# Peptides against a protein of PDB entry 5KEZ, part 321

Target 1, 320 residues: chain A of PDB entry 5KEZ
Amino acid sequence: NVAIYNPFRPWWERYQPVSYKLCTRSGNEDEFRNMVTRCNNVGVRIYVDAVINHMCGNAVSAGTSSTCGSYFNPGSRDFPAVPYSGWDFNDGKCKTGSGDIENYNDATQVRDCRLTGLLDLALEKDYVRSKIAEYMNHLIDIGVAGFRLDASKHMWPGDIKAILDKLHNLNSNWFPAGSKPFIYQEVIDLGGEPIKSSDYFGNGRVTEFKYGAKLGTVIRKWNGEKMSYLKNWGEGWGFVPSDRALVFVDNHDNQRGHGAGGASILTFWDARLYKMAVGFMLAHPYGFTRVMSSYRWPRQFQNGNDVNDWVGPPNNNGVI

## One batch from the design tools (peptide; made by RFdiffusion4, then SolubleMPNN)

Design b2_p30_8_s2 (from b2_p30_8, 14 letters changed)
Fold by OpenDDE base, seed 1:
Structure b2_p30_8_s2 (fold): chain B 320 residues (1-320), chain A 30 residues (1-30)
Amino acid sequence: as target 1 above (320 residues)
Amino acid sequence: SAVDQKVLEALATAPVFERRFVPLRVYLNS
């Protein structure tokens, strides 16, 4: 991914890829392979956060300022480490003046335009699908068990399916023959927009962001809400079917005081309430559960916003 | 419902529903 130095190596640089090389601040490919092997050997499975909707921001300077030193040029859409060129992006398909998503009530913009300036890949192209599948298959061969598909809301479900159809079976060293990768898709659907979580059910599970948002309000006892109201928690609260739901109390985005759920989201900063919410989630049968493991950062609020919400995970081991 | 109302209020204080990258900072690096 791109190496950002102002601010110094923020967490969000990880979501701006310039190649599919396994070479980041988290480690190199050998270290990753070693970790996957050790985990699999004790029954711990690995699921990769796969960023396949886009490459880096259109405004990032061209050069070799990346975690693996690969050259890239956002201006010319040149990513030779893949390789991608100007023909592999949706620049011509997006009809907005800025090239970015401007209206989330327009599903076409949401899928075909840039998410906050991130160069949007033309996933309708078989070439692009194949390059992504190659990346994911490499991970499957290493021994990962599945994927979180980042920004799935911004990809056409059919394009995702086309990529998934190219995936290999899981590594038979650790998984039964014929096993398929576990897929869950990040889709932010709180209602009111044309894109629905149900659009993606055919590809795998989807993130249920209403879960953390509504659970937060209940645990916080907002408006006199009671735990007894959780009697029909799950589908009874309008959530997606349990077998399609990936549920969580918080994620890295809404943990920072914004995004889906807003102020209702419980985090480790509210330790007591957070433990109650996580405990309830783990005890309740609805959905496939995910527990957050995060880190502390020096929060600094200005005008209600944390100006240090960019701070990345701790890294003092010499890996750049 | 009361829960839904509070969710809406919470969202009103944080209207960005998608991941908020900081484009300005990316621009500053260019």
Scores: peptide ipSAE 0.024, ipTM 0.520, DockQ to the pose 0.147
Fold by OpenDDE base, seed 2:
Structure b2_p30_8_s2 (fold): chain B 320 residues (1-320), chain A 30 residues (1-30)
Amino acid sequence: as target 1 above (320 residues)
Amino acid sequence: SAVDQKVLEALATAPVFERRFVPLRVYLNS
């Protein structure tokens, strides 16, 4: 991915790929392979946060400022380490003046335009699908158990399906023969927009962002909410079917007040309430659960916004 | 357990040809 130095190595640089090399500030491919092996050997499975919707931001300077030193040129859409070129992006499909998503009520913009300037891959192209599949298959062959698909809302479900159809079975050294990778898709659907979580059920599970948002409201006792109202928690609250849901109390985005949930989201900053929420989640049968492991950072609020929301995990001069 | 129930539901609801790896184990004797 791109290496950002202003601010200094923010967490979100990880979501701006310039290649599919397993070489980041978390380590190199050999170290990753070693970790996956050690984890699998003790029954811990690895699921990769796969960033396949886009490459880096269009405004990032060309050069070799990346975690593995690969050259890239956002201006010319040149990513030779893949390789991608201008033919592999949706610049010509996006009809907005800026090239970015401008209206989230227009599903075509949401999927064909750039997410906050991130160069949008043409996932309709078999070449692009194959490059992504090669990346994911490499990970599968290493021994990962599945994937979180980042920014799934911004990809056409059919394009995702086409990629998934190219995937290998899981590594038989650790998984039963014929096992397929576990897929869960990040889709933010709180209602009110045309893209729905149900659009993606055919590809795997989806993130249920209403879960943490509503649970936070209840536990905080906002708007007269009561714990007794949780008697029909799950589908009764308008959530997706349990067998399609991946549930969580918070994630890295909404822990910082970004995206779905706002101030209702419970985090480790509210330790007591957070423990209650996590305990409830783990005890309740609805959905597959994901527990957050995060870190403290020096929050600095200005006009209601944390100006340090970019701060990444504890690191040694940028290396995690 | 609640964990086992989640896994069982996942296995029961998905067609065989569409099933993907379930990340949790089921303990049938527990």
Scores: peptide ipSAE 0.024, ipTM 0.389, DockQ to the pose 0.014
Fold by OpenDDE base, seed 3:
Structure b2_p30_8_s2 (fold): chain B 320 residues (1-320), chain A 30 residues (1-30)
Amino acid sequence: as target 1 above (320 residues)
Amino acid sequence: SAVDQKVLEALATAPVFERRFVPLRVYLNS
């Protein structure tokens, strides 16, 4: 991915890929392979956050400022380490003046335009699908158990399916023969927009952001909410079917206080309430549970916003 | 609920970078 130095190596640089090389601030491919092997050998499975909707930002300077030193040129859409070229992006499909998503009530914009300037991959192309599948299959062959698909809301479900149909069975060294990768898709659906979580049920599980948002309001006793109201928690609260839901109290995005529940989201910063929420989540049968493991950073609020929400994990001069 | 409405309004009116929980600096540098 792009190496960002202003601010200094923020967490979000990871979501600006320039290649599919397993060479990042977390380590190289050999180290990753070693970790996956060691984890699998003791029954711990690895699921990869796969960033496949886009490459890096369109305004990033061309060069070799990347975690693996690969050259890239956002201006010309040149990512030779993949390789991608101008033919592999949705620039011609997006009809907005900026080239970015301008209206989230337009599903076509949400899927075909750039997410905050991130170069949007043409996932309708078999070539692009194949390059992504090759990346994911390499991970599968290493021994990962599945994937979180980042920014799934911004990909057409059919394109995702086409990629998934190209995936190998899981590595038989650790998984039963014929096992398929576990897939869950990040879709932010709090209602009010045309894109629905149900659009993605055919591909795998979907993140249920209503879960953390609603649970936060209940635990915080906002709007007169009571714990007793949780008696029909799950589908009774309008959530997606349990077998399609991946549930969580917070994630790395909403932990920083923006969107998808906003201030209702409970985090480790509110330790007591957070433990209550996580405990409830783990005790309740609804959905597939995910527990957040994060870190502290020097929060500094200005006008209700943390100006240091970019701060990445503890690191040694940018290396974790 | 009132909270839901506020969240929806925030999502609808916020800049694109905030809709994705992307800080302003990411928007400016990408």
Scores: peptide ipSAE 0.027, ipTM 0.549, DockQ to the pose 0.117
Fold by OpenDDE base, seed 4:
Structure b2_p30_8_s2 (fold): chain B 320 residues (1-320), chain A 30 residues (1-30)
Amino acid sequence: as target 1 above (320 residues)
Amino acid sequence: SAVDQKVLEALATAPVFERRFVPLRVYLNS
């Protein structure tokens, strides 16, 4: 991915790929293979956060400032390490003036335009699908168990399906023969927008962002919510079917107050309430559970916003 | 606490065979 130095190596640089090479702040491919092997050998499975909707930001300077040293040029849509070119992006398909998503009530914009400037891949193209599948299959062959598909809301469900149909079975060294990768899709659906979580049920599980938002409100006793109202928690609260839901109290975005929950989201900063929420989540049968492992950072609030929300995990000069 | 008790009551409404094990200390230490 892009190596960003201002601010210094933020967490979100990881979500700006310039190649599908497995050399990042976390280590190189050999180290990754070693980790996956060691984890699998003790029954711990690895699921990769796969960033396949886009490449890096449109405004990032061309050059070799990347974790693997690969050259890239956002201006010309040149990512030779893949390779991608100008033919592999939705520049001509997006009809907004900025090239970015401007109206989230327009499903076509949400899927065909750039997410906050991130170069939007033309997932309708078999070439693009194949390059992504190649990346994911490489990971499958290494021994990962599945994927979180980042920014799934911004991809057409059919395009995702086409990629998934190209995926290998899981590595038989650790998984039963014929096993398929576990897929869960990040879709932010709090209502009020045309794209629905149900659009993606055919591809795998989806994130249920109503879960953390509503649970936070209840535990905080906001808006007159009572803990006793949790008696019909799950589908009774209007959440997606349990067998399609991936649930969580917080994620890296809404832990920082970004999207899908706002201030209602409980985090480790509110330790007591957070433990209650996580405990409830783990005990309750609804959905497939995900527990957040995060870190403290030096929060600095200005006008209600943390100016240090970019700070990544503890690292040694940018290397984790 | 009253809040903790309400959490426990909420958990009790779920089918026993479908509930996941969570140590009680998670609630006691909350």
Scores: peptide ipSAE 0.008, ipTM 0.385, DockQ to the pose 0.017; fails the geometry check

Design b2_p30_8_s3 (from b2_p30_8, 18 letters changed)
Fold by OpenDDE base, seed 1:
Structure b2_p30_8_s3 (fold): chain B 320 residues (1-320), chain A 30 residues (1-30)
Amino acid sequence: as target 1 above (320 residues)
Amino acid sequence: SEVEKKVLEALKTAPVFEKRFVPLRVYLNS
């Protein structure tokens, strides 16, 4: 991915890929393979946060400022490490003046325009689908168990399906023959927009962002909410079907206070309430649960905003 | 349900409600 130095190596640089090389601040491919093997050998499975909707920002300077030193040129849409060219992006499909998503009530715009400047891949093209599938299959062959598909709201469900149809079965060294990768799709659906979580049910599970948002409100006792109201928690609260839901109290985005769910989201900063929420989530049968493992950073609030919300995970292993 | 309505109302009216998290720095560098 792009190496950002201002601010210094933020967490969000990981979501600006310039190649599909397994070479980042998290480690190199050998280290990753080693981790996956060791984890699988003790029954711990690995899923990958796969960034396949886009490449890096359109305004990032061309060059080799990337975690694996690969050259890239956002201006010309040149990513030779893949390779991608101008033919592999949705520039011609997006009809907005900026090239970015401007109206989230327009589903075609949400899917064909750039998410905050991030170069939008043309997933309708078999070539693009194949390059992504090759990346994911390489990970599957290493021994991962599945994927979180980043920014799924911004991809056409049919394009995702086409990619998934190209995927290998899981590695038979650790998984039963014929096993398919576990897929869950990041779709922020809190209502009010044309794109719905149900659009993606055919591809796998979806993130249920209403879960953490509503649970936070209840546990915080906002607007007179009570724990007793959780009697019909799950589908009874308007959530997606349990077998399509991946649930969580917080994620890396809304942990920083401005993500889906807003201020209702409980985090480790609110230790007691957070433990209550996580405990409830783990005890309740609704959905497939995900527990957050995060880190502390030096929060600095200015005008209600944490100016240090960019701080990435601790890194002291010498990997840049 | 009435409970659901109240929860949604609380999310939208009292605290900050965000439909998508987008760091300003990402936008500025994209």
Scores: peptide ipSAE 0.024, ipTM 0.462, DockQ to the pose 0.089
Fold by OpenDDE base, seed 4:
Structure b2_p30_8_s3 (fold): chain B 320 residues (1-320), chain A 30 residues (1-30)
Amino acid sequence: as target 1 above (320 residues)
Amino acid sequence: SEVEKKVLEALKTAPVFEKRFVPLRVYLNS
């Protein structure tokens, strides 16, 4: 991915790929293989956060400022380490003036335009699908158990399916022969938009963002909510079917959203309430649970916004 | 942001209660 130095190596640089090389601030491919092997050998499975909707930001300077030193040129859509070229992006398909998503009530914009400037891959192309599948298959062959698909809301479900149909079975050294990768898709569906979580049920599980939002209000005793109202928690609260839901109290994004509408989200900053929420989540049978492992950073609020929301995990001069 | 706006909207939406019930005993840490 791109190496950002201003601010200094933020967490979000990881979500701006320039290649599919397993060479990042967390380590190289050999180290990754070693970790996966050691984890698998003790029954701990690895699921990769796969960033396949896009490459890096369109405004990033061309050059070799990347975690593996690969050259890239966002301006010309040149990513030779893949390789991708101008033919592999949705520049001509997106009809907005900025090239970015401008209206989230337009499903076509949401899927064909750039997410906050991130170069949008043309997932309709078999070439692009194959390059992504090759990346994911390499990980499968190493021994990962599945994937979180980042920004799934911004990909057409059929394109995702086409990629998934190209995937290998899991590595038989650790998984039963014929096992398929576990897939869960990040889809932000809180209602009021045309794209629905149900659009993606055919590809695997989906994130249920209503879960953390509503649980936060209940535990915080906002809007007259009571713990006793959790009697029919799950589908009874309008959430997606349990067998399609991946649930969580917070994630890396909404953990940083206290300054606005995300104030209901409970995080480790509110330790007691957070433990209650996580404890409830783990005890309740609804959905497939995900527990956040985060870190403290020096929060500094200015006008209701944390100016240090970019800070990544503990590191040694950028190396994790 | 999209997430912030939609979370706010979701907070105003009343849940649709179903009749299903799963009894739970939750143990909380202090």
Scores: peptide ipSAE 0.022, ipTM 0.426, DockQ to the pose 0.025
Fold by OpenDDE base, seed 2:
Structure b2_p30_8_s3 (fold): chain B 320 residues (1-320), chain A 30 residues (1-30)
Amino acid sequence: as target 1 above (320 residues)
Amino acid sequence: SEVEKKVLEALKTAPVFEKRFVPLRVYLNS
């Protein structure tokens, strides 16, 4: 991915790929392979956060400032390490003046325009699908068990399906022959917008962002909410079907007040309430559970916003 | 925030029992 130095190596640089090389601040491919093997050997499975909707930001300077030194040129849409060119992006398909998503009530914009300047891949093209599938298949062959698909809301479900149809079976060294990768898709659906989580049920599980948001309001006792109301927690609260839900109390985005949930989200900053929420989640049968492991950072609030929300995990001069 | 408004405005609905879903692709007990 692109290496950002202002601010210094933020967490979100990881979501700006310039290649599909397994070479990042966390290590190289050999180290990753070793980790996957060791984990699988003790029954711990790995699910990769796959960034396949986009490449890096359109405003990033061209050059070799990336975690593996690969050259890239956002201005010309040139990513030779893949390779991608201007033919592989949705620039001509997006009809907004800025080229970015401007209206989230327009599903076409949400999927065909750039997410906050991130160069939007033309996933309708078989070439693009194949390059992504090759990346994911490489990971499958290494021994990962499945994927979180980042920014799934910004991809057409059919395009995702086309990619998934190209995927190999899981590595038979650790998984039964014929096993398919476990897929869960990040879709932010709190209602009121045209794109629905149900649009993605055919591809795998989806993130249920209403879960952490609603649970936060209950445990915080906001608006007269009571714990007793959790009796029908799950589908009874308007959540997606349990067999399609990936649930969590918080994630890296809403832990910083971004994305879905706002101030209702419980985090480790509210340790007691957070433990209650996580405990409840793990005890309740609804959905497939995900527990967050995060870190403290030096928060500095200005006008209600943390100006240090970019701070990444503990590292040694940028190396994790 | 707008996100918070959406959360608060979300209404409880009846459980969905009869919808068809794609089965899990990988066995969780293996």
Scores: peptide ipSAE 0.008, ipTM 0.401, DockQ to the pose 0.024
Fold by OpenDDE base, seed 5:
Structure b2_p30_8_s3 (fold): chain B 320 residues (1-320), chain A 30 residues (1-30)
Amino acid sequence: as target 1 above (320 residues)
Amino acid sequence: SEVEKKVLEALKTAPVFEKRFVPLRVYLNS
């Protein structure tokens, strides 16, 4: 991915790929392979956060300032380490003036335009699908158990399906023969927008962001809500079917007050309430549960926003 | 049940959650 130095190596640089090489601040491919093997051997399975909707930001300077030293040129859409070129992006497909998503009530914009300047891949193209599938298959062959598909809301479900149809079965060294990768898709659906979580049920599970938002409201006793109202928690609260839901109290985005859930989201900053929420989540049968493991950072609020929300995990001069 | 009715009412009147950023994801680029 791109190496960002201003601010200094933020967490979100990891979501700006310039290649599909397994070479980042966390280590190289050999180290990753060894980790996957060691984990699998003790019954711990690995699921990769796959960034396949986009490449890096359009405004990033061209060069070799990347975690693996690969050259890239956002201006010309040149990513030779893949390789991608200008033919592999949705620049001509997006009809907004800025080239970015401007209206989330326009599903076409949401899927064909750039997410906050991130160069949007043309997932309708078989070439692009194949390059992504090759990347994911390499991971499957290493021994990962499945994937979180980042920014799934910004990809057409059919394009995702086309990629998934190209995937290998899981590595038989650790998984039963014929096993398929576990897929869960990041889709932010709190209602009120045209794109729905149900659009993606055919590809795998989806993130249920209503879960953490509503649970936070209840435990905080906001809006007069009571714990007793959790009697019909799950589908009774309008959540997606349990067998399609991946649930969580917080994630890296809404832990920082970003997007889905806002201030209702419980985090480790609210230790007592957070423990209650996590305990309830783990005790209740609804959905497939995910527990957050995070870190403290020096929060500095200005005008209601944390100016240090970019801070990544503890590191040694940028190396994790 | 009475509880279920209250839940339904609460859902109908629940405020839209605060969005600090539009779009929902954080701005990653200048």
Scores: peptide ipSAE 0.020, ipTM 0.452, DockQ to the pose 0.053

